# Ledger of designs, part 50: peptides against a protein of PDB entry 7MKK

Target 1, 71 residues: chain A of PDB entry 7MKK
Amino acid sequence: SMKEKVKAKLVEIRKFVPFIRRVRIDFQDTLSKVQGHRLDALVNLLDREDVSMSSLNKIEVIIDKLRTRFN

## One batch from the design tools (peptide; made by RFdiffusion4, then SolubleMPNN)

Design b2_p20_4_s3 (from b2_p20_4, 10 letters changed)
Fold by OpenDDE base, seed 1:
Structure b2_p20_4_s3 (fold): chain B 71 residues (1-71), chain A 20 residues (1-20)
Amino acid sequence: as target 1 above (71 residues)
Amino acid sequence: SDKKELEEITKLIDEALAEE
């Protein structure tokens, strides 16, 4: 079901939360306040249980871009 | 540039957050 697919995607995406947190901290002096707040908000969003598949797919792209630039 | 890339990422984050 779509519900189970969402849960599975969320589990996979959450594996990158420590990475996102590390980017936020390691580049705090380089990132603008807005950019830092956005990364914090992204982590907070992933703590929720009701994230849509559409959002999760977008977040996957975001993580890929972060990985390319910061690791 | 790094700045432009981060701006793009920020925009994408805003779009994801706006859906929730």
Scores: peptide ipSAE 0.397, ipTM 0.834, DockQ to the pose 0.919
Fold by OpenDDE base, seed 4:
Structure b2_p20_4_s3 (fold): chain B 71 residues (1-71), chain A 20 residues (1-20)
Amino acid sequence: as target 1 above (71 residues)
Amino acid sequence: SDKKELEEITKLIDEALAEE
């Protein structure tokens, strides 16, 4: 079901939460306040259980871009 | 620069957050 697919995707994406937090910390001094807030909000969003598949797919792209640019 | 790349990523984050 779609619900099960969303749950599976969320589990996989959550594996990268520590990475997102690391980026937030490592670049804290170079990030604007809004940029830092957006990264925090992204982490907080991934703590929820009601994230849509559309959002999760976009977040996956975001994580890939972060990995490409920031290891 | 890293900052410029983060700015672009921030826009993508905004788009993802706006869907919720």
Scores: peptide ipSAE 0.396, ipTM 0.837, DockQ to the pose 0.810
Fold by OpenDDE base, seed 2:
Structure b2_p20_4_s3 (fold): chain B 71 residues (1-71), chain A 20 residues (1-20)
Amino acid sequence: as target 1 above (71 residues)
Amino acid sequence: SDKKELEEITKLIDEALAEE
């Protein structure tokens, strides 16, 4: 079901939460306050159980871009 | 530049957050 697919994708995306947290902290001095806040919000969003598939797809793109530049 | 890329990422985060 779509619900099961969302849950599975959320589990996979959550594997990158530690990475996002590391980016937030390791690059704190180079990030603007707004950028830091957005990364915090992103982590908080991934702690929720009601994230939509469309949002998860966007978050996947975000993580890919972060990995390209910060990993 | 790194700055422009971070700005783009910030925009994408805003878009993702706006859907919730």
Scores: peptide ipSAE 0.395, ipTM 0.835, DockQ to the pose 0.901
Fold by OpenDDE base, seed 5:
Structure b2_p20_4_s3 (fold): chain B 71 residues (1-71), chain A 20 residues (1-20)
Amino acid sequence: as target 1 above (71 residues)
Amino acid sequence: SDKKELEEITKLIDEALAEE
């Protein structure tokens, strides 16, 4: 079902939460306040259980971009 | 630059957050 697909996608994306947190901390002094806040908000969003597939797909792109730049 | 790239990523984050 779509619900199960969303849950599975969320579980996979959540694997990158530690990475996002690390980026946030490692670059804290270079990030603008808004940028830092957005990364925090991204982590907070992934703590939720009601994230849509559309949002999860967008978040996957975001994580890919972060991984490309910040390894 | 890293800053410019993060700005673009910030926009994408805003888009994702706006859907919720």
Scores: peptide ipSAE 0.398, ipTM 0.837, DockQ to the pose 0.874

Design b2_p20_4_s4 (from b2_p20_4, 8 letters changed)
Fold by OpenDDE base, seed 1:
Structure b2_p20_4_s4 (fold): chain B 71 residues (1-71), chain A 20 residues (1-20)
Amino acid sequence: as target 1 above (71 residues)
Amino acid sequence: SEKEELEEISELIDEALSEE
């Protein structure tokens, strides 16, 4: 079901929360305040249980970009 | 909105990529 797909996607995306937090900390000196705040917001968003599949797909793209930029 | 926030996050990351 779509519900189960969303839950599975959320579980997979949440595996990258530690990575996002590490980017936020390790690059704090080079990130602007707004960039840092947006990374915090991204982590906070992933703590929610009502994130849509559309949003999760967008978050996946964002994480891929983070991995490209920050290894 | 959630959509708008994600768009802003994506734009900021794109800016970071372009700085390299």
Scores: peptide ipSAE 0.165, ipTM 0.707, DockQ to the pose 0.087
Fold by OpenDDE base, seed 5:
Structure b2_p20_4_s4 (fold): chain B 71 residues (1-71), chain A 20 residues (1-20)
Amino acid sequence: as target 1 above (71 residues)
Amino acid sequence: SEKEELEEISELIDEALSEE
């Protein structure tokens, strides 16, 4: 079902939460206030259980961009 | 909204990539 697919994708994306948190901390002094806030918001969003497949797909793209920029 | 938040995050990350 779509619900099961969303759940599976959320589990996979949540594997990157430690990475996002690490980026936030390691680059805290170089990130702007707004950039830092956005990363915090991204982590907070991934703590939710009601994220849509559309949003998860967008989040995946964002994480890929973060990986490109911050390794 | 969640959609707007994600768009803003994406734009800011794109800006950071452009500075490289």
Scores: peptide ipSAE 0.163, ipTM 0.707, DockQ to the pose 0.087
Fold by OpenDDE base, seed 4:
Structure b2_p20_4_s4 (fold): chain B 71 residues (1-71), chain A 20 residues (1-20)
Amino acid sequence: as target 1 above (71 residues)
Amino acid sequence: SEKEELEEISELIDEALSEE
């Protein structure tokens, strides 16, 4: 079901939360304050349980971009 | 909204990724 797929996607995406936190801290001097705050917000969004598949797919794209650039 | 927040986050992150 879609509900099960969303749950599975959320579990997989959350595995990258430590990575996002590392980017936020390790590159804090390179990122602007606003960009840093937005990375914090991204992590906070992943703490929610009511994230849609659409949102999760967008977050996955963001993570992929971060991985390409920073690791 | 969540959607608006994600869009704003994406734009700012994309800007950061474009910096050399």
Scores: peptide ipSAE 0.214, ipTM 0.754, DockQ to the pose 0.068
Fold by OpenDDE base, seed 2:
Structure b2_p20_4_s4 (fold): chain B 71 residues (1-71), chain A 20 residues (1-20)
Amino acid sequence: as target 1 above (71 residues)
Amino acid sequence: SEKEELEEISELIDEALSEE
């Protein structure tokens, strides 16, 4: 079901939360204040269980961009 | 909204990617 797919996707995306947290902290001096705040928001968003598949797909793209820029 | 927030995050990341 779509619900199961969302749950599975969320589990996979959450594997990158530690990475996002590392980017936020390790590059705090490099990132602008707003960028840092948005990364915090991203982590907080992933703590929710009611994230849509559409949002998860967007988050995946964001994470890929972060990985490209910050290893 | 969540959608707007994600769009803003994406834009800010794109900005960071454009910086060398």
Scores: peptide ipSAE 0.169, ipTM 0.707, DockQ to the pose 0.087

Design b2_p20_5_s1 (from b2_p20_5, 6 letters changed)
Fold by OpenDDE base, seed 2:
Structure b2_p20_5_s1 (fold): chain B 71 residues (1-71), chain A 20 residues (1-20)
Amino acid sequence: as target 1 above (71 residues)
Amino acid sequence: SEEEEKFLDELLEEIDKLPE
């Protein structure tokens, strides 16, 4: 079902929460205040259970973009 | 939600503007 697919996608995306936190901390000197707050908000968003598939797909793109620029 | 999608779209734009 779509519900189970969303659940599985959320589990996979959550594996990158530590990476997002590391980007936020390791590169905080090169991030603007707004950018830092948005990364914090992204982590908080992934704590929720009611995230749509479209949002999860966008978050996956965000993570891929971060991975190309940060380690 | 609409607000959630807007937030994510703005974040995508911000990432593209980050320095290398």
Scores: peptide ipSAE 0.658, ipTM 0.911, DockQ to the pose 0.750
Fold by OpenDDE base, seed 3:
Structure b2_p20_5_s1 (fold): chain B 71 residues (1-71), chain A 20 residues (1-20)
Amino acid sequence: as target 1 above (71 residues)
Amino acid sequence: SEEEEKFLDELLEEIDKLPE
């Protein structure tokens, strides 16, 4: 079911939460307040259980972009 | 939600402004 697929994808995406946190911390002095807030909010969003597949797909793109720019 | 999608769209716009 779609519900099961969403839950499975959420579990996979959550594996990158430590990476997102590290980006936020490592570049805290360089990031603007807006950028820092966005990354914090992204982590907070991933703590929720009711994230849509559409949102998870966008988050996957975001993570890929971060991985390209950061280690 | 609409707010969630708006947030993610704005984040996608900001991602290119992050430091290298």
Scores: peptide ipSAE 0.656, ipTM 0.911, DockQ to the pose 0.737
Fold by OpenDDE base, seed 5:
Structure b2_p20_5_s1 (fold): chain B 71 residues (1-71), chain A 20 residues (1-20)
Amino acid sequence: as target 1 above (71 residues)
Amino acid sequence: SEEEEKFLDELLEEIDKLPE
């Protein structure tokens, strides 16, 4: 089911939460306040269970972009 | 939600502005 697929995708995306937190902290001084806040909000969003597949797909793109720039 | 999608879209745009 779609619900099961969402849960599976969420599990996979959550594996990158430590990475996102690391980016937030390591580059805190070079990030704008809004950028830092958005990264915090991204982590908070991933703590939720009611995230849509569409959102998770966008988050995956975000993570990929972060990885290319910061790792 | 619409707010969630808006947030993610804005974040996508901001990623390209992040320092290397």
Scores: peptide ipSAE 0.657, ipTM 0.911, DockQ to the pose 0.737
Fold by OpenDDE base, seed 4:
Structure b2_p20_5_s1 (fold): chain B 71 residues (1-71), chain A 20 residues (1-20)
Amino acid sequence: as target 1 above (71 residues)
Amino acid sequence: SEEEEKFLDELLEEIDKLPE
């Protein structure tokens, strides 16, 4: 079901939470305050269970972009 | 939600503006 697919995607995306936290901390001096706050908000969003597949797909793109620039 | 999607879209734009 769609619900099960969302849960599976969420599990996979959550594997990158430590990476997002590392970006937030390691580049804190380079990031603006707004950028830092948005990364914190992204981590908090991934703690939720009611994230849509659309959002999860966008988050995956975000993670890929972060990996390209920071790791 | 719409607000969530807007947040993510804005974050995507911000990342693209970061130095390489």
Scores: peptide ipSAE 0.658, ipTM 0.910, DockQ to the pose 0.783

Design b2_p20_5_s2 (from b2_p20_5, 7 letters changed)
Fold by OpenDDE base, seed 4:
Structure b2_p20_5_s2 (fold): chain B 71 residues (1-71), chain A 20 residues (1-20)
Amino acid sequence: as target 1 above (71 residues)
Amino acid sequence: SKEEDEFLDELLELIDELPE
């Protein structure tokens, strides 16, 4: 079902939360306030259980972009 | 939600402006 697919996708995306946190902390001095705030908000969003598949797909793109810019 | 979608769309744009 779609519900199970969303749950599975969320589990996979959450594996990158430590990476997002590392980006936020390691580059805190070079990030703008808005960039830092948005990264914090992204981490907080992934703590939720009601994230849609559409949102999860966008988050995956965001993570891919972050991985391209950061290691 | 609409707000969530707008947040993520904005973040997609902001990522391109992150330091290399």
Scores: peptide ipSAE 0.564, ipTM 0.894, DockQ to the pose 0.670
Fold by OpenDDE base, seed 3:
Structure b2_p20_5_s2 (fold): chain B 71 residues (1-71), chain A 20 residues (1-20)
Amino acid sequence: as target 1 above (71 residues)
Amino acid sequence: SKEEDEFLDELLELIDELPE
């Protein structure tokens, strides 16, 4: 079901939370305040269970961009 | 939500400005 697919994708996306936190910390001095706040907000968003597939797809793109810049 | 979508859209744009 779609609900199960969303849950499965959320589990996979959450595997990157430590990576996002690492980016936030390692580049804290070079990030703008808004960039830092948005990364924090992203981590907070991933703590929720009610995230749509649309949002998860966008988050996946975000993570891919981060991975290419911060490997 | 709409606010969530707007947040994610903004973040997509801001990531391009992150240091390499």
Scores: peptide ipSAE 0.564, ipTM 0.893, DockQ to the pose 0.701
Fold by OpenDDE base, seed 2:
Structure b2_p20_5_s2 (fold): chain B 71 residues (1-71), chain A 20 residues (1-20)
Amino acid sequence: as target 1 above (71 residues)
Amino acid sequence: SKEEDEFLDELLELIDELPE
């Protein structure tokens, strides 16, 4: 079912939460206030159980961008 | 939600402004 697909996708995406947190913390002094807050919000969003597939797909793109930008 | 989608869309744009 779509519900199970979403659940599986969420599990996979959550594997990158530590990475997002590392980006947030490692660059805390260089990120703008807005940038930092948005990254915090992203982590918070991934703590939720009710994230849609559409959102998860966007988050995947976000993570890909972060991985490309941050070594 | 709409708010969630809007947040993510904004974040997609904002990431392009992150430091290299």
Scores: peptide ipSAE 0.569, ipTM 0.895, DockQ to the pose 0.719
Fold by OpenDDE base, seed 5:
Structure b2_p20_5_s2 (fold): chain B 71 residues (1-71), chain A 20 residues (1-20)
Amino acid sequence: as target 1 above (71 residues)
Amino acid sequence: SKEEDEFLDELLELIDELPE
């Protein structure tokens, strides 16, 4: 089902939460205040269970961009 | 949600401004 697919995708995306946290902390001094806040918000969003597939797909793109820039 | 979508769209744009 779609719910099961979302659940599986969420599990995979959550594997990158530590990475996002590291980006947030390691580059805190070079990030703008809004950038830092948005990264915090991203981590918080991934704590939710009701994230849509469309959102998860966007988050995947976000993570890919972060990985390209920081890892 | 709509707010969530707007947040993610904004974040996509902000990431391009992140330091290398």
Scores: peptide ipSAE 0.568, ipTM 0.894, DockQ to the pose 0.703

Design b2_p20_5_s3 (from b2_p20_5, 8 letters changed)
Fold by OpenDDE base, seed 1:
Structure b2_p20_5_s3 (fold): chain B 71 residues (1-71), chain A 20 residues (1-20)
Amino acid sequence: as target 1 above (71 residues)
Amino acid sequence: SEEEEKFLDELLEIIDELPE
């Protein structure tokens, strides 16, 4: 079901939360306040259970872009 | 939500401006 697919994708995306936190911390001195807050907000969003597939797909793109820039 | 979508769209735009 779509619900099962959403849950599975959420589980996979959450595996990158430590990476996002690491980016936030390692570049804390070079990030603007708003940039830092937005990364924090992304992590907070991934703590929720009511994230749509559309949002998860966008988050996946975001994570891929972060990985490209910081790894 | 609509606000969530706006947040994610904005985040996509600013990632390219993050420091290397």
Scores: peptide ipSAE 0.615, ipTM 0.904, DockQ to the pose 0.637
Fold by OpenDDE base, seed 2:
Structure b2_p20_5_s3 (fold): chain B 71 residues (1-71), chain A 20 residues (1-20)
Amino acid sequence: as target 1 above (71 residues)
Amino acid sequence: SEEEEKFLDELLEIIDELPE
């Protein structure tokens, strides 16, 4: 079901939460206030269970960009 | 939500401005 697919996708995306947190912390003093807040918000969003597939797909792109940006 | 989608769209734009 779609609900099952969403849950599975969320589980996979959450595997990158530690990475996002590392980026946030490693560059805490370098990131702008806005940048820091956005990363915090991303982590917070992934703590939720009511995230749509559309959002999860976008988050996947975001994570890919972060991974590329930070090698 | 619409706010959530807007946030994600903005984040996509901001990532390119993150420090190296």
Scores: peptide ipSAE 0.617, ipTM 0.904, DockQ to the pose 0.658
Fold by OpenDDE base, seed 3:
Structure b2_p20_5_s3 (fold): chain B 71 residues (1-71), chain A 20 residues (1-20)
Amino acid sequence: as target 1 above (71 residues)
Amino acid sequence: SEEEEKFLDELLEIIDELPE
């Protein structure tokens, strides 16, 4: 079901939370307040259980962009 | 939600401005 697929996708995306936190910390001194806040908010969003598949797909793109830039 | 989508779109825009 879609609900099961969303849950599975969320589990996979959450594997990158430590990476996002690391980006936030490693560049803390050079990030703008807005940039830092948005990265924090992304981590907070991934703590939720009611994130839609469309949002998770966008988050996957975001993570891919971050990985390209920082790893 | 609409606000969630707006937030994610904004993130996509500002990632390119992050330090290399």
Scores: peptide ipSAE 0.618, ipTM 0.904, DockQ to the pose 0.651
Fold by OpenDDE base, seed 4:
Structure b2_p20_5_s3 (fold): chain B 71 residues (1-71), chain A 20 residues (1-20)
Amino acid sequence: as target 1 above (71 residues)
Amino acid sequence: SEEEEKFLDELLEIIDELPE
Protein backbone atom coordinates (compact mmCIF):
# COMPACT_ATOMS: atom_id res chain seq x y z
CA SER B 1 0.00 0.00 0.00
CA MET B 2 0.95 3.63 -0.35
CA LYS B 3 1.06 3.91 3.43
CA GLU B 4 3.60 1.11 3.64
CA LYS B 5 5.64 2.66 0.82
CA VAL B 6 5.70 5.98 2.64
CA LYS B 7 6.86 4.29 5.84
CA ALA B 8 9.66 2.50 4.00
CA LYS B 9 10.75 5.71 2.26
CA LEU B 10 10.70 7.60 5.53
CA VAL B 11 12.99 5.00 7.12
CA GLU B 12 15.47 5.43 4.26
CA ILE B 13 15.37 9.23 4.36
CA ARG B 14 15.85 9.28 8.14
CA LYS B 15 19.23 7.62 7.65
CA PHE B 16 20.44 11.05 6.49
CA VAL B 17 19.26 12.96 9.56
CA PRO B 18 22.70 12.71 11.21
CA PHE B 19 24.23 14.12 8.02
CA ILE B 20 21.83 17.07 8.00
CA ARG B 21 22.60 17.71 11.67
CA ARG B 22 26.32 17.64 10.92
CA VAL B 23 25.91 20.20 8.13
CA ARG B 24 23.93 22.41 10.47
CA ILE B 25 26.53 22.24 13.25
CA ASP B 26 29.72 22.26 11.15
CA PHE B 27 28.65 25.42 9.34
CA GLN B 28 26.79 27.05 12.20
CA ASP B 29 29.11 30.06 12.29
CA THR B 30 28.78 30.77 8.56
CA LEU B 31 25.09 30.00 8.07
CA SER B 32 22.59 32.81 8.18
CA LYS B 33 19.84 32.61 10.76
CA VAL B 34 17.37 31.77 8.00
CA GLN B 35 19.56 28.99 6.63
CA GLY B 36 20.10 27.51 10.07
CA HIS B 37 16.43 27.65 10.94
CA ARG B 38 15.44 25.97 7.67
CA LEU B 39 17.86 23.09 8.26
CA ASP B 40 16.54 22.67 11.78
CA ALA B 41 13.01 22.65 10.42
CA LEU B 42 13.95 19.95 7.91
CA VAL B 43 15.23 17.70 10.69
CA ASN B 44 12.08 18.34 12.70
CA LEU B 45 9.91 17.52 9.69
CA LEU B 46 11.55 14.10 9.44
CA ASP B 47 10.52 13.33 13.02
CA ARG B 48 6.90 13.29 11.86
CA GLU B 49 5.01 10.23 10.64
CA ASP B 50 2.57 12.08 8.36
CA VAL B 51 4.99 13.16 5.62
CA SER B 52 3.69 12.47 2.11
CA MET B 53 5.52 10.53 -0.57
CA SER B 54 5.71 13.72 -2.63
CA SER B 55 7.45 15.52 0.21
CA LEU B 56 9.78 12.60 0.88
CA ASN B 57 10.84 12.52 -2.77
CA LYS B 58 11.55 16.24 -2.64
CA ILE B 59 13.51 15.81 0.58
CA GLU B 60 15.62 13.19 -1.16
CA VAL B 61 16.50 15.76 -3.82
CA ILE B 62 17.37 18.23 -1.08
CA ILE B 63 19.65 15.70 0.59
CA ASP B 64 21.35 14.96 -2.74
CA LYS B 65 22.03 18.67 -3.20
CA LEU B 66 23.46 18.88 0.31
CA ARG B 67 25.68 15.87 -0.32
CA THR B 68 26.98 17.52 -3.48
CA ARG B 69 27.95 20.62 -1.52
CA PHE B 70 29.07 18.97 1.73
CA ASN B 71 30.97 15.77 2.61
CA SER A 1 0.42 20.20 2.60
CA GLU A 2 0.81 23.26 0.42
CA GLU A 3 2.79 24.98 3.15
CA GLU A 4 5.09 21.98 3.45
CA GLU A 5 5.68 21.94 -0.30
CA LYS A 6 6.48 25.65 -0.30
CA PHE A 7 8.91 25.11 2.57
CA LEU A 8 10.71 22.35 0.68
CA ASP A 9 10.83 24.39 -2.53
CA GLU A 10 12.37 27.24 -0.60
CA LEU A 11 14.97 24.88 0.86
CA LEU A 12 16.01 23.83 -2.64
CA GLU A 13 16.77 27.45 -3.42
CA ILE A 14 18.49 28.17 -0.12
CA ILE A 15 20.87 25.23 -0.48
CA ASP A 16 22.37 26.77 -3.61
CA GLU A 17 23.32 29.76 -1.50
CA LEU A 18 24.91 27.83 1.37
CA PRO A 19 28.58 28.50 2.14
CA GLU A 20 31.13 26.37 0.33
Scores: peptide ipSAE 0.617, ipTM 0.904, DockQ to the pose 0.666

Design b2_p20_5_s4 (from b2_p20_5, 8 letters changed)
Fold by OpenDDE base, seed 5:
Structure b2_p20_5_s4 (fold): chain B 71 residues (1-71), chain A 20 residues (1-20)
Amino acid sequence: as target 1 above (71 residues)
Amino acid sequence: SKEEEEFLDELLEIIDELPE
């Protein structure tokens, strides 16, 4: 089911939470308040279980973009 | 949600402006 696919996708995306946290911390002094808050909010979003597949697919793009830029 | 989608779109834009 789509619900189970979402659950599986969420598990995979959550593997990058430590990376997102690392980016947030490493650049904390140069990030604006808004930028820092948005990264924090991304981590918080991934703690939820009711994230849609559409959102998860977009988050995957976000993570890929972060990885390309930072590591 | 719509708000969530807008948040994610904003994040994509912000990433391009993150410091190196």
Scores: peptide ipSAE 0.651, ipTM 0.911, DockQ to the pose 0.642
Fold by OpenDDE base, seed 1:
Structure b2_p20_5_s4 (fold): chain B 71 residues (1-71), chain A 20 residues (1-20)
Amino acid sequence: as target 1 above (71 residues)
Amino acid sequence: SKEEEEFLDELLEIIDELPE
């Protein structure tokens, strides 16, 4: 079901939360306040379970972009 | 939600401006 697919994708996306936190911390001195807050907000969003597939797909793109820039 | 979508769209733009 779509619900199962959403849950599975959420589980996979959450595996990158430590990476997002690492980016936030390692670049803390060079990030602006707003940039840091946005990364924090992304992590907070992933703590929720009411995230749509559309949003999860966008988050996946975001994570890929972060990985490209910082890894 | 609309706010969530706007947040994610904004974040995509911000990432391009993050320091290397």
Scores: peptide ipSAE 0.653, ipTM 0.912, DockQ to the pose 0.628
Fold by OpenDDE base, seed 2:
Structure b2_p20_5_s4 (fold): chain B 71 residues (1-71), chain A 20 residues (1-20)
Amino acid sequence: as target 1 above (71 residues)
Amino acid sequence: SKEEEEFLDELLEIIDELPE
């Protein structure tokens, strides 16, 4: 079902939360206040269970972009 | 939500401005 697909996608995306946290912390003193806040917000969003598939797909792109940006 | 989608769209833009 779509609900199952969403849950599965969320589980996979959450595997990158530690990475996002590392980026946030490693550059805490370098990131602008806005940049830091946005990364925090991303982590917070992934703590939720009511995230749509469209959002999860966008988050996947975001994570890929972060991974590329930070090697 | 709409706000959530807008947030995610903004994040995509901001990432390009993150420090190396």
Scores: peptide ipSAE 0.651, ipTM 0.912, DockQ to the pose 0.605
Fold by OpenDDE base, seed 4:
Structure b2_p20_5_s4 (fold): chain B 71 residues (1-71), chain A 20 residues (1-20)
Amino acid sequence: as target 1 above (71 residues)
Amino acid sequence: SKEEEEFLDELLEIIDELPE
């Protein structure tokens, strides 16, 4: 079911939460307040269980962009 | 939601402006 697919996708995406946190901390001194807050909000979003597949797919793109720029 | 999608779209733009 779509619900099960979402749960599986969420598990995979959550594997990158430590990476996102590292980006946030490593660049804390150079990030603007807005940039820092948006990264924090992304991590918080991934703590939720009601994230749609559409959003999860977009988050995967976001993570790929971050990985290209960092680590 | 629409707000969530807009938030994520904004993040895509912000990442391009992050420090190297």
Scores: peptide ipSAE 0.652, ipTM 0.912, DockQ to the pose 0.647

Design b2_p20_6_s1 (from b2_p20_6 with N9E I11L E19K E20K)
Fold by OpenDDE base, seed 4:
Structure b2_p20_6_s1 (fold): chain B 71 residues (1-71), chain A 20 residues (1-20)
Amino acid sequence: as target 1 above (71 residues)
Amino acid sequence: DVIDDETLELLDEALEENKK
């Protein structure tokens, strides 16, 4: 079911929360206030259980982009 | 530039979709 798919994807995306936190810390002096705030909000969002598949798909792309730039 | 404009826009969309 779609509900099961959402739950499964959320579990997979949450594996990257430590990575997102690391990006936030490593680049805190480079990130604008807005960018930093958005990353913080992203981590907070992933604590929820009611995240839509649409949002999770977007978050997956965001993580991929961050992974590409993170060294 | 860690988060470019496209990424930031996508992030804003994801956050707004679940804003309660």
Scores: peptide ipSAE 0.729, ipTM 0.924, DockQ to the pose 0.786
Fold by OpenDDE base, seed 2:
Structure b2_p20_6_s1 (fold): chain B 71 residues (1-71), chain A 20 residues (1-20)
Amino acid sequence: as target 1 above (71 residues)
Amino acid sequence: DVIDDETLELLDEALEENKK
């Protein structure tokens, strides 16, 4: 079911929470207040169980972009 | 810039979709 697919994808995306936290900290001085706040909000969002597939797809793209730029 | 405008827009969209 779609619900099961969402749960499975959420589990996979959550594996990158430590990475997102690391980006937030390592670039603390470079990120704007808005950018930093958004990353904090993203981490908080991924604690929830009711994240939509649409959002998870966007988050996957975001993580890929961050991984590309993060050394 | 770690988070460009396009990435930030996607982030805003994802966060907005789950405002409840």
Scores: peptide ipSAE 0.730, ipTM 0.924, DockQ to the pose 0.797
Fold by OpenDDE base, seed 5:
Structure b2_p20_6_s1 (fold): chain B 71 residues (1-71), chain A 20 residues (1-20)
Amino acid sequence: as target 1 above (71 residues)
Amino acid sequence: DVIDDETLELLDEALEENKK
């Protein structure tokens, strides 16, 4: 079902929460307040279970972009 | 620039979609 697909994708995306936290810490002094707050909000969002597939697809792209920049 | 404007916009969209 679509619900199960969303759940599976959320589980996969959550694997990157430690990575997002690391980006937030490593670039704390470089990130603007807005950027930092958005990353914090992203981590908080991923604690929830009511995340749409649309949002999860966007978050996957965001993580890929962060992975490209994070070194 | 860790998070460019396009990425920030996408992030804003994702966050807004789940705003409760």
Scores: peptide ipSAE 0.729, ipTM 0.924, DockQ to the pose 0.794
Fold by OpenDDE base, seed 1:
Structure b2_p20_6_s1 (fold): chain B 71 residues (1-71), chain A 20 residues (1-20)
Amino acid sequence: as target 1 above (71 residues)
Amino acid sequence: DVIDDETLELLDEALEENKK
């Protein structure tokens, strides 16, 4: 079911929370306040259980882009 | 930039979709 797919996707995406936190800290001097706040908000969002599949798909792309830029 | 405009837009969209 879609519900189970969402749950599974959320579990997989949450594995990258430490990575997102690391990006936030490692690039703190480079990130604007807005960018930093958005990353913080992303981490907070991933603590929730009611994240849509649409959002999770976007978050997956975001993580991929961050992984590409992460040094 | 670590977060370019396209990435930031996606991030804003994802956050807005789940805004309380």
Scores: peptide ipSAE 0.731, ipTM 0.924, DockQ to the pose 0.779

